# Peptides against a protein of PDB entry 4Y8H: the designs that were tried, part 90

Target 1, 222 residues: chain A of PDB entry 4Y8H
Amino acid sequence: TTIVGVKFNNGVVIAADTRSTQGPIVADKNCAKLHRISPKIWCAGAGTAADTEAVTQLIGSNIELHSLYTSREPRVVSALQMLKQHLFKYQGHIGAYLIVAGVDPTGSHLFSIHAHGSTDVGYYLSLGSGSLAAMAVLESHWKQDLTKEEAIKLASDAIQAGIWNDLGSGSNVDVCVMEIGKDAEYLRNYLTPNVREEKQKSYKFPRGTTAVLKESIVNICD

## One batch from the design tools (peptide; made by RFdiffusion4, then SolubleMPNN)

Design b2_p25_5_s4 (from b2_p25_5, 11 letters changed)
Fold by OpenDDE base, seed 1:
Structure b2_p25_5_s4 (fold): chain B 222 residues (1-222), chain A 25 residues (1-25)
Amino acid sequence: as target 1 above (222 residues)
Amino acid sequence: SKEEEELEKLAKNPKKLGSTSSATD
């Protein structure tokens, strides 16, 4: 898995690859690793897919109830605290590593959570088996005051670095954009780099043609 | 909560460097 988060001038972007693996086997080529906690708060998950989905659904339900009770828009820090407390209660038995991002009345936020409940804060983050490849791109190209478009590109380039360099990462790039004052924009399969363009050229060779696979000219006379 | 206030303070001045963790696939 490769998951990333990138802050930009007016919001936050998260992105993920879509490969699910079970040991050496690709279980799913188009797994959704971006989860909605609330309309403007999203999570990217690495580790056990079932655990990441279950924890994000539980916290999403509790955040919705809290929002209804308080008549307040959900805060990213409230979601983070609930996730942290839940993961800490299970002391790493839940194999969930999360990037939590969103927009709320206090601004744009980007956090990470490890399976044991530790949290980190950054302008850019990466988690998963492809995190080192993604971080190399983020560290090289991140700047202050990114535009929305620059942040989407940077996040997508970082995920592609994971896809190309990590065996646990692959297939497509999913993106979620959370901009202040707007609805969240979930871009499922924003990039499909491993979809071979349908070879538009039907190489229907006539019957009886042999494809030359390799030609080597060796000068024998020197 | 006090923890939410600390996290909000931290969120105002996030570290410029990202974090890396090797999570399982």
Scores: peptide ipSAE 0.028, ipTM 0.631, DockQ to the pose 0.706
Fold by OpenDDE base, seed 5:
Structure b2_p25_5_s4 (fold): chain B 222 residues (1-222), chain A 25 residues (1-25)
Amino acid sequence: as target 1 above (222 residues)
Amino acid sequence: SKEEEELEKLAKNPKKLGSTSSATD
């Protein structure tokens, strides 16, 4: 997995690859790793797919109930605290590594959470087996005052670096954009770089190319 | 970071990450 988050001048972008693996097997080529906690708060998950989905659904339900009870838009820090407390309670038995991002009445936020409940804050973050490849792109090209379009490009380039360099990452790029004063924009399959265009290069072997049907090398060294 | 190296090690050994699913992302 490769997941990233990037802050820009008016919001935050998260992105993920879409490969799911079971050991050496590609289980799914189009897995959704971006999860909605609330309309304006999303997370990206790495680790055990079932654990990331289960924890994000649980916190999403609790945030919805809290928002209804308080009659307030949910805060990213409230989602972060609930996730942190839940993961800490299980002390790494839940294999969930999360990038949590969103917009709320206090502004735009970007956090990471590890399986044992540690948290970090940054302008750009990466997690998963492709995180080092993604971070190399982020560190090289991140600047202050990114536009929305520059942040989407940077996040997508960082995910593609994970797809190309990490065996655990692959297929498509999903993106979610959370801009202040707007609805969240979920861009499922924003990039599909591994859609093999049917190589219309039919290598029509020229007429007269003999197909080698079977080659057997016998060592006659007796 | 040390945490990224731990994540990379964990991702390389998916059987150690969680009891509920054999699929890792």
Scores: peptide ipSAE 0.032, ipTM 0.415, DockQ to the pose 0.078; fails the geometry check
Fold by OpenDDE base, seed 2:
Structure b2_p25_5_s4 (fold): chain B 222 residues (1-222), chain A 25 residues (1-25)
Amino acid sequence: as target 1 above (222 residues)
Amino acid sequence: SKEEEELEKLAKNPKKLGSTSSATD
């Protein structure tokens, strides 16, 4: 998995790859790793897919209830606290690593949470097996006062670095943009770099040509 | 809560450092 978050001038972007793996096997090529906690608060999940989904759904339900009772827009820090407390309670038995991002009445926020409930904060973050490849892109190209478009590009380039350099990452890039004063924009399959166009190249070979189906070079050392 | 207030302070002064975690998956 490669997940990233990038703050920009008016909001935050999160992005993820779409490969799910079970050991050496690609289980899903189009896994959704971006989870909605609330309309304006989203998570990207790395680690055990079931754990990331379950915890984000649980906190999403609790945040929705809290929002209804308080008649207030949910705060990212409240979601972060609930996630942190939940993960801490399970002491790393929940294999969830999260980037939590969103917009609320206090502004735009970007956090990470590790499986044991530790939290970090940054202008850019990456998690997952592809995180180092993603971070190399983020560190090289992040600047202050990014535009929305620059942040989407940077996040997607960072995910692509994970896709190309990490075996645990692959397929497509999903993006979620949370801009202050707007609804969240979920861009499912924002990039599909591995869509092999079925080259319907009907190679009409001339009459009398034989297609080489398999070539095996055996070096016979005499 | 005190914890929310600390998180809000952290959110206002984010470190310019990216966090890297090696999660499997």
Scores: peptide ipSAE 0.029, ipTM 0.594, DockQ to the pose 0.715
Fold by OpenDDE base, seed 4:
Structure b2_p25_5_s4 (fold): chain B 222 residues (1-222), chain A 25 residues (1-25)
Amino acid sequence: as target 1 above (222 residues)
Amino acid sequence: SKEEEELEKLAKNPKKLGSTSSATD
């Protein structure tokens, strides 16, 4: 799994790959790793898929109830606290690693939470087996005052780095954008890099022809 | 809660460094 979060000037974006693995086996090519806690609070999950789904659904239900009782939009920190307390109670037996992000009346927020209930905060975060590949992109290209479009691109580039370099990551890129004053934009399969466009040209190569995909002549002598 | 208030303070001043976790799959 590769999951990322990136803050931008007016919100936060999270992104994930869509590969699910069971050891060496690809179990699902189009797994949804972005989960809605509330309309404007989303998380990305890594680790045990069942645990990430179960914990996010539980907290989502409790946040919805809390929002109804308080007549207030739910806060990201309230969701984070509930997740933290739940994961801490189970002392890492719940294999959930989450990037929690959203917008609320206090602004835009981006957090991570580990299986033991430890939390971190940053402008950009990555988790999962592809997290190092993703972080290399994030650290290289993150800047202050990112636009929405720059943040979506950066998050997507970071996920693609995971897809290309991590065996546990693959297939598509899902994105969720949470901008202040707007509804959340869930962009399922925002990128489908492995969907070969139907080759407009059926290159029937004769048997024994190696297709040259790209030839670049680099002059070494200049 | 006091913990929510602390998290809100942290949220206002997030670390500039990204965090990585070697979580599996």
Scores: peptide ipSAE 0.028, ipTM 0.556, DockQ to the pose 0.689; fails the geometry check

Design b2_p25_6_s1 (from b2_p25_6, 7 letters changed)
Fold by OpenDDE base, seed 2:
Structure b2_p25_6_s1 (fold): chain B 222 residues (1-222), chain A 25 residues (1-25)
Amino acid sequence: as target 1 above (222 residues)
Amino acid sequence: GGESLEEVSGGHGPVDEESLALLEE
């Protein structure tokens, strides 16, 4: 999985790949990893798909009830707190790693939550097995005061880096844009990169050459 | 299905101080 969040001048964007794996097997090529907590608060999930879906649905239901009783728009921090408390209660037994993002009357917010209930904050975030690849793009191209379009591009490019470099990530890019004063825009399959399986061109090696399949340079630091 | 917990990594950019303040309340 590769999931990312990026803040922009008037909101936040989250994005995810769509590969679902079961061990070494690709189980689903078009898995939805973006979950709606409320109309303007969304999550991206990494870890166990069932756990991420279950926890986000539970918190979404609680937030909806709370919103109805208070007649107030849900706050991102309220969703974060509920998620954090729930994950902490289970002490890592729930395999949910979440990027939580949204807009509320206090502004736009972006958080991450780890399975044990720890939280991080940043103008951009990445989680999943493809996080390192995503971070390389984010660190290289992020700047202050991004536009919506720049943030969508940056998030999508970061997911694509995961798709290309992480075996646990692949297929399509889903995006959700949450802009202040607007409805959330869920862009299912925003990008559908034809990952041409680079058919390993069977280079006909001349007779007598050994095919070097993978060269891993392990720097043995003495 | 999903990735193993050991395979999940994460990173973050510069800290958003406004959002950080909300976590401390």
Scores: peptide ipSAE 0.483, ipTM 0.886, DockQ to the pose 0.703
Fold by OpenDDE base, seed 3:
Structure b2_p25_6_s1 (fold): chain B 222 residues (1-222), chain A 25 residues (1-25)
Amino acid sequence: as target 1 above (222 residues)
Amino acid sequence: GGESLEEVSGGHGPVDEESLALLEE
């Protein structure tokens, strides 16, 4: 997985790859790793896909109930606190690593949460097995006062770096843009890079080495 | 399905002081 968040002058962008893996096998080429907590608060998830989805749905439900009860737009920090409390309660048994981003009446916010409940803050963040590749792009090309378009490009380029360099990352780029005073823009399959099949350098294994097994794409129908 | 917990790494850019202040309240 490669997930990133990037702040811009009037909001925040999150992005993710779409590869799901089970060990060395690609289980899904178009997995959705961006999750809606509320209309203007979204998460990107790394770690165990089922855990990231379950925790974000639970917090999303609680935030909706809280918003209805208080008659207030939910705050990103409130979602973050609920996620932290939940993850801490399970003491790292939930394999959820999250980038949490959104806009609320206090502005635009970007946070990350690790499975044990620790949090990080920055103008940009990355998580996942592809985070190192993403960080190389982010560190090289990030600047202060990014426009929306520059932030979308930077986030997308960082995800593509993960797709090209990390075996756990691949296929498409999903993007969600949260701008102050606007509705969230969820851009499913914003980029569909033709992953050039890395020409398997035909390692001519010497005569007698069993050829590496055909990657059978098992469509696990959920 | 997913990556192993040991494979998850992370990084961050410069600290956003406004967002950090919200965590300290």
Scores: peptide ipSAE 0.487, ipTM 0.887, DockQ to the pose 0.769
Fold by OpenDDE base, seed 4:
Structure b2_p25_6_s1 (fold): chain B 222 residues (1-222), chain A 25 residues (1-25)
Amino acid sequence: as target 1 above (222 residues)
Amino acid sequence: GGESLEEVSGGHGPVDEESLALLEE
């Protein structure tokens, strides 16, 4: 798994790969690792898929009840606290590693939670077996005051680094964008890098012609 | 499917002081 979160000037983006593995076997090529806690609070999960789903559903239900009771939009920090308390209670027996992000009346927020209940904060975060690959991209290309589009690109590029360099990561990129004053934008399969684009019409390339399928010049030196 | 706990790593960028302050409350 590769999951990332990136803050931008008016919100936060999270992204994930879609590979599910069972040991050395790819079990699912299009697993959804982004989970809705509330309309404007989403998380990305790494670790045990069942544990990540169960904990996020539980906290989502509790947040909904709390929101109804208080007549207030839920806060990211409230979701984080509930997740943290739950994971801490189980002392790492729940194999959930989460990036929690969202927007609320206090602004945009990005946190991570480890299985034992520890939390991290940053303008960008990465978790999963592909985290190292993602961090290489994030550290190289992150800057202060990212736009929405820059943050989506950065997050997507970081996930792709995981897809290409981590055996536990692969297939597609899912994205969720949470911008202040807007509805959350869940972009399922935002990128499908391994989906063979429709075979360009069988151009019989003359013998010796290498078809350049996609040339992406990534200027690393910006 | 899932990752072994041993396979999960993490990293973070520069600290967001505003978000950090919310955790300390």
Scores: peptide ipSAE 0.481, ipTM 0.887, DockQ to the pose 0.796
Fold by OpenDDE base, seed 1:
Structure b2_p25_6_s1 (fold): chain B 222 residues (1-222), chain A 25 residues (1-25)
Amino acid sequence: as target 1 above (222 residues)
Amino acid sequence: GGESLEEVSGGHGPVDEESLALLEE
């Protein structure tokens, strides 16, 4: 997985690759790793896909209820605190690594949270097995006062670096743009780079092994 | 499905002091 977040002058963008893996096996080529917590607060998830989805759904439900009771737009920091408390309670048994980003009445925010509940803050963040590749791009091309378009490009270029250099990352780039005063813009498959399907190296199965003709890629993003 | 916890790395850019202040509240 490669996930990134980038702040810009009037908001925040998050992006992710779409490869799901189980060990050395590609389980899904178009897994959605961007999750909505609320209309203007989104997460990107790395680690265990089921855990990232479950925790973001739980916090999303709690935030929605809280928003209904208070008649207030949810805050990114509130979502982060709820995630942190939940992950800390399970002390690493939940394999969720998250970039949490959004806009609220206090502005635009970008955070990361690790499975044990530690948090990081920055104008850009990356997580996942492709993080090193993404960071190389981010560190090289990030500047202060990015425009929305520059931030989308930077985030997308960082994800593509993960796709090209990390075996755990691949296929498409998903993007979510959260700009102050606007609705969130979820751009599913924003880029579909023709990642040359790594030619399945024809493992010459030893004589006598039944050729598995059809690997049904079961969508394990459930 | 997912990557092993040991394979997850992370990085961050310059610290956003405004966002950091919200965590210390």
Scores: peptide ipSAE 0.497, ipTM 0.890, DockQ to the pose 0.825

Design b2_p25_6_s2 (from b2_p25_6, 9 letters changed)
Fold by OpenDDE base, seed 3:
Structure b2_p25_6_s2 (fold): chain B 222 residues (1-222), chain A 25 residues (1-25)
Amino acid sequence: as target 1 above (222 residues)
Amino acid sequence: GGESLEEVSGGHGPVDEESLKLLLE
């Protein structure tokens, strides 16, 4: 998995790859790793897919109830606190690593939570097996005062670095943009880099040549 | 199947002081 979050001048973007693995097997090529906690608060999940989904659904339900009781828009920090308390109760037995992002009446926010309940803060974040590859892009190209378009590009480039360099990451890029004063924009399959455009040019190989459709060079390091 | 705890790494950029303040409140 590669997940990232990037703050921009008027909001926050999160992005994820779409590969799901079961050991050495790719179980799903188009897994959704972005989860809605509330209309304007989203998270990206790494670790155990079932745990990330279950915890985000539980917190989402509790946040909805809390919003109804208070008659207030949910705060990102409230979602973060509820997630931390839940993960702490299970003392790392829940394999959920989350980037939590959103907009609320206090502004735009970006946090990460590890399975044991630790929290990180930054203008950009990365989690997952592809985090190192994503961080190389983020550290190289991040600047202060990003536009929305620059942040979407930076986040998507960071996910692509994970897709290309991490075996646990792959397929497509999902993006969610949360801008202050706007509805959240969930961009499912924002990029599909591995979809070979049907090269309209059928290179008619001469009769007798077997077309090699996919060459995967697996460097087996001995 | 999910990633093992050991396989999940993380990194962060410069600290956002406004977000940090909210975390400490």
Scores: peptide ipSAE 0.450, ipTM 0.877, DockQ to the pose 0.790
Fold by OpenDDE base, seed 4:
Structure b2_p25_6_s2 (fold): chain B 222 residues (1-222), chain A 25 residues (1-25)
Amino acid sequence: as target 1 above (222 residues)
Amino acid sequence: GGESLEEVSGGHGPVDEESLKLLLE
């Protein structure tokens, strides 16, 4: 798994790969690792898929009840606290590693939670077996005051680094964008890098022409 | 399917001080 979160000037983006593995076996090529806690609070999950799903659903239900009771939009920090308390209670027996992100009346927020209940904060985060590959991209290309589009690109590039370099990561890139004052935008299969473009039927390439299938201009800023 | 707990790593960028304050409250 590779999951990332990136803050931008007016919100936060999270992204994930879609590979599910069982040991050395690819079990699913299009697993959804982005989970909705509330309309404007989403998680990306690494670790045990069942545990990540179960914990996010539980907290999502509790947040919904809390929101109804208070007549207020849920806060990211409230979701984070509930997740932390739950994971801490189980002392790492729940194999859930989460990036929690969202927008609320206090602004945009990005956190990570480890299985034992510890939390991190940053302008960008990565988790999963592909985290090292993702971090290489994030550290190289992150800057202050990212636009929405720059953050989506950065997050998706970081996931792709995981896909290419981590055996536990692969297939597609899912993205969820949470911008202040807008509805969350869940972009399932935002990138499908391994989908072989339909073979252009007419490979009438002159003899000796190597078809450039994908030109990804990675601006390596020196 | 899932990753072994031992396989999960993580990293973070520069600290968002505003978010950090919320975490410490």
Scores: peptide ipSAE 0.448, ipTM 0.878, DockQ to the pose 0.790
Fold by OpenDDE base, seed 2:
Parts: C-alpha cells; sequence; structure tokens
Structure b2_p25_6_s2 (fold): chain B 222 residues (1-222), chain A 25 residues (1-25)
C-alpha cells in the first residue's frame, strides 16, 4: 500500500493506490483504500484492509451521531481523537494505519495515526509499504503554498512512485480532495496507469547464452 | 488481505504548527 496526504492553500488532498495483497498474491487490483468518515472528513488506510474499514466505519457512525446531536459539522480533530482512543484500546491488535484529513469550521487538517494510537502531523504525510518511495517524491517536489492542482499532482505522483517501486502497491490511483467551502471530491481511479504487465517473455535463450536483463530505470526526477 | 505491521512505514514533511497545536490540545 501507498497512501499520502498533502495540504494545499485552501484544503487537503489524500491519495492511495488500489492494490490489495494477500501475502505474495495480488487479491484485488482495484481496492478502495479511501474511506469517508463524514462528508468532509476522509481517511486513507494501510495495514489490514478489514481493520481499516471497520474502524473508519465505526468512527464515521459515531461522528454522524454526534453531528446530528450537536447540530455541528464534524471536526477532524474529533475524528482523530476517537480513532486514537479506539486504536489505543486495542493496543496494536487492530492493524490500521490511517491518514486522516478533512475540512471543518476551523480549517483544513492532515494527521496520521499508527496502529498503536500514535499520531503525526505535517504538510504532507505518507504511510504503507510504499511510503519511502512516496516520500522521495514528496520531499523533492513539495513547496509551500501549493495550489489544489499542484497538490493533486504531487499526491498522485507520490502514489505512482509507490506503484512503481513497491511490490505491495499497484494498479490505480484514487484521490479525494477536501477544499474549504466545497464538497469533498472523490476521484475514484483518478489515474489508471496501464500496468503493462511486462510479459516476462520467457525468452528461451539457446543453451549457452546469458540473458542480459535490460533494467530501464525510469528516473522520474527529470 | 493486508500488509504486515512490519511492512508499514511512514514519513512526514514539515510540521504544521496549527495542526500540532490542535493535537496537543
Amino acid sequence: as target 1 above (222 residues)
Amino acid sequence: GGESLEEVSGGHGPVDEESLKLLLE
């Protein structure tokens, strides 16, 4: 999995790959890893897909009830606290790693939560097995005062780096944009990079020839 | 299906001080 969040001048974007794996097996090529907690608060999940879905649904339900009761728009920090408390209660037995993002009356927010309930903050975040690849892109191309379009591009480029460099990541890029004063924009399959299955053409080399593997490392740095 | 806990890594950019304040509150 590769998941990222990026703040921009008027909101926040989160993005994820769509590969689901079961051990060494690709189980699903189009898994949804972006989850709605509330209309304007979304999360991206890494770790165990079932755990990420279950915890986000639970918190989403509780946030909805609280919002209805208070007649107030949900706050990202409230969702964060509920998630933290839940994950902490289970002491890491829930394999949920989350990027939580959204907009509320206090502004735009971006947080991460680890399975044991620890939290992190930043103008950009990454989680998952592809996080290192994503971070390389984010660190190289992030700047202050990103526009919405620049943030979407940066997030999607970071996910693509995970797709290309992490075996646990792959297929498509999903994006959710949460801009202040607007509805959330969920962009399912925002990018569908043609994974040319490199058909490893088993070139049966004749006896005595050594296969030269041409690795074309496409350096995305140009 | 999912990633093992050992396979999940993370990183962050520059700290958003406003968000950090909310976290500490």
Scores: peptide ipSAE 0.441, ipTM 0.874, DockQ to the pose 0.734
Fold by OpenDDE base, seed 5:
Structure b2_p25_6_s2 (fold): chain B 222 residues (1-222), chain A 25 residues (1-25)
Amino acid sequence: as target 1 above (222 residues)
Amino acid sequence: GGESLEEVSGGHGPVDEESLKLLLE
């Protein structure tokens, strides 16, 4: 998985790849990793797909009820606190790593939460097995005062870096844009990069070369 | 199905001080 969030001048964008894996098997090529907590608060999930979906649905339902009772728009920080408390209660037994983003009456916000309940804050964030590849793009091209279009491009380029360089990431790019004063824009399959099958460079070994298939170094502790 | 906990890494950019204040409140 590669998930990212990027703040821009008037909002926040989150993006994700669409590969789902079960061990060495690609289970789904078009998995949705962006989840709606509320109309203007969305999250991206890494880790266990079932856990990320279940926890975000639970918090989303509680926020919806709270919003109905109070007649107030939900806050991103409230969603974050509820998620954090829930994950902390389970002490990492829930395999959910989340980027939480949105707009509310206090502005635009971007947070991350780890499975044990720790939180990070930044103008951009990345999580997942493809995070290192995404961070290389984000660190190289991020600047202050991004436009909406620049932030969408930056987030999409960061996800594509994960798709190309991380075996756990692949297929399509999903995007959700949350701009102050507007409805959220969920862009399912915003990019469908043709993953060039890395042509397995058939190293034609010269005739007579024995291919070493598996080297297991067993450290015999005496 | 999903990523092993050991495979999940993360990173962040410059800290948003305004958003950080909201967490400490």
Scores: peptide ipSAE 0.457, ipTM 0.879, DockQ to the pose 0.693

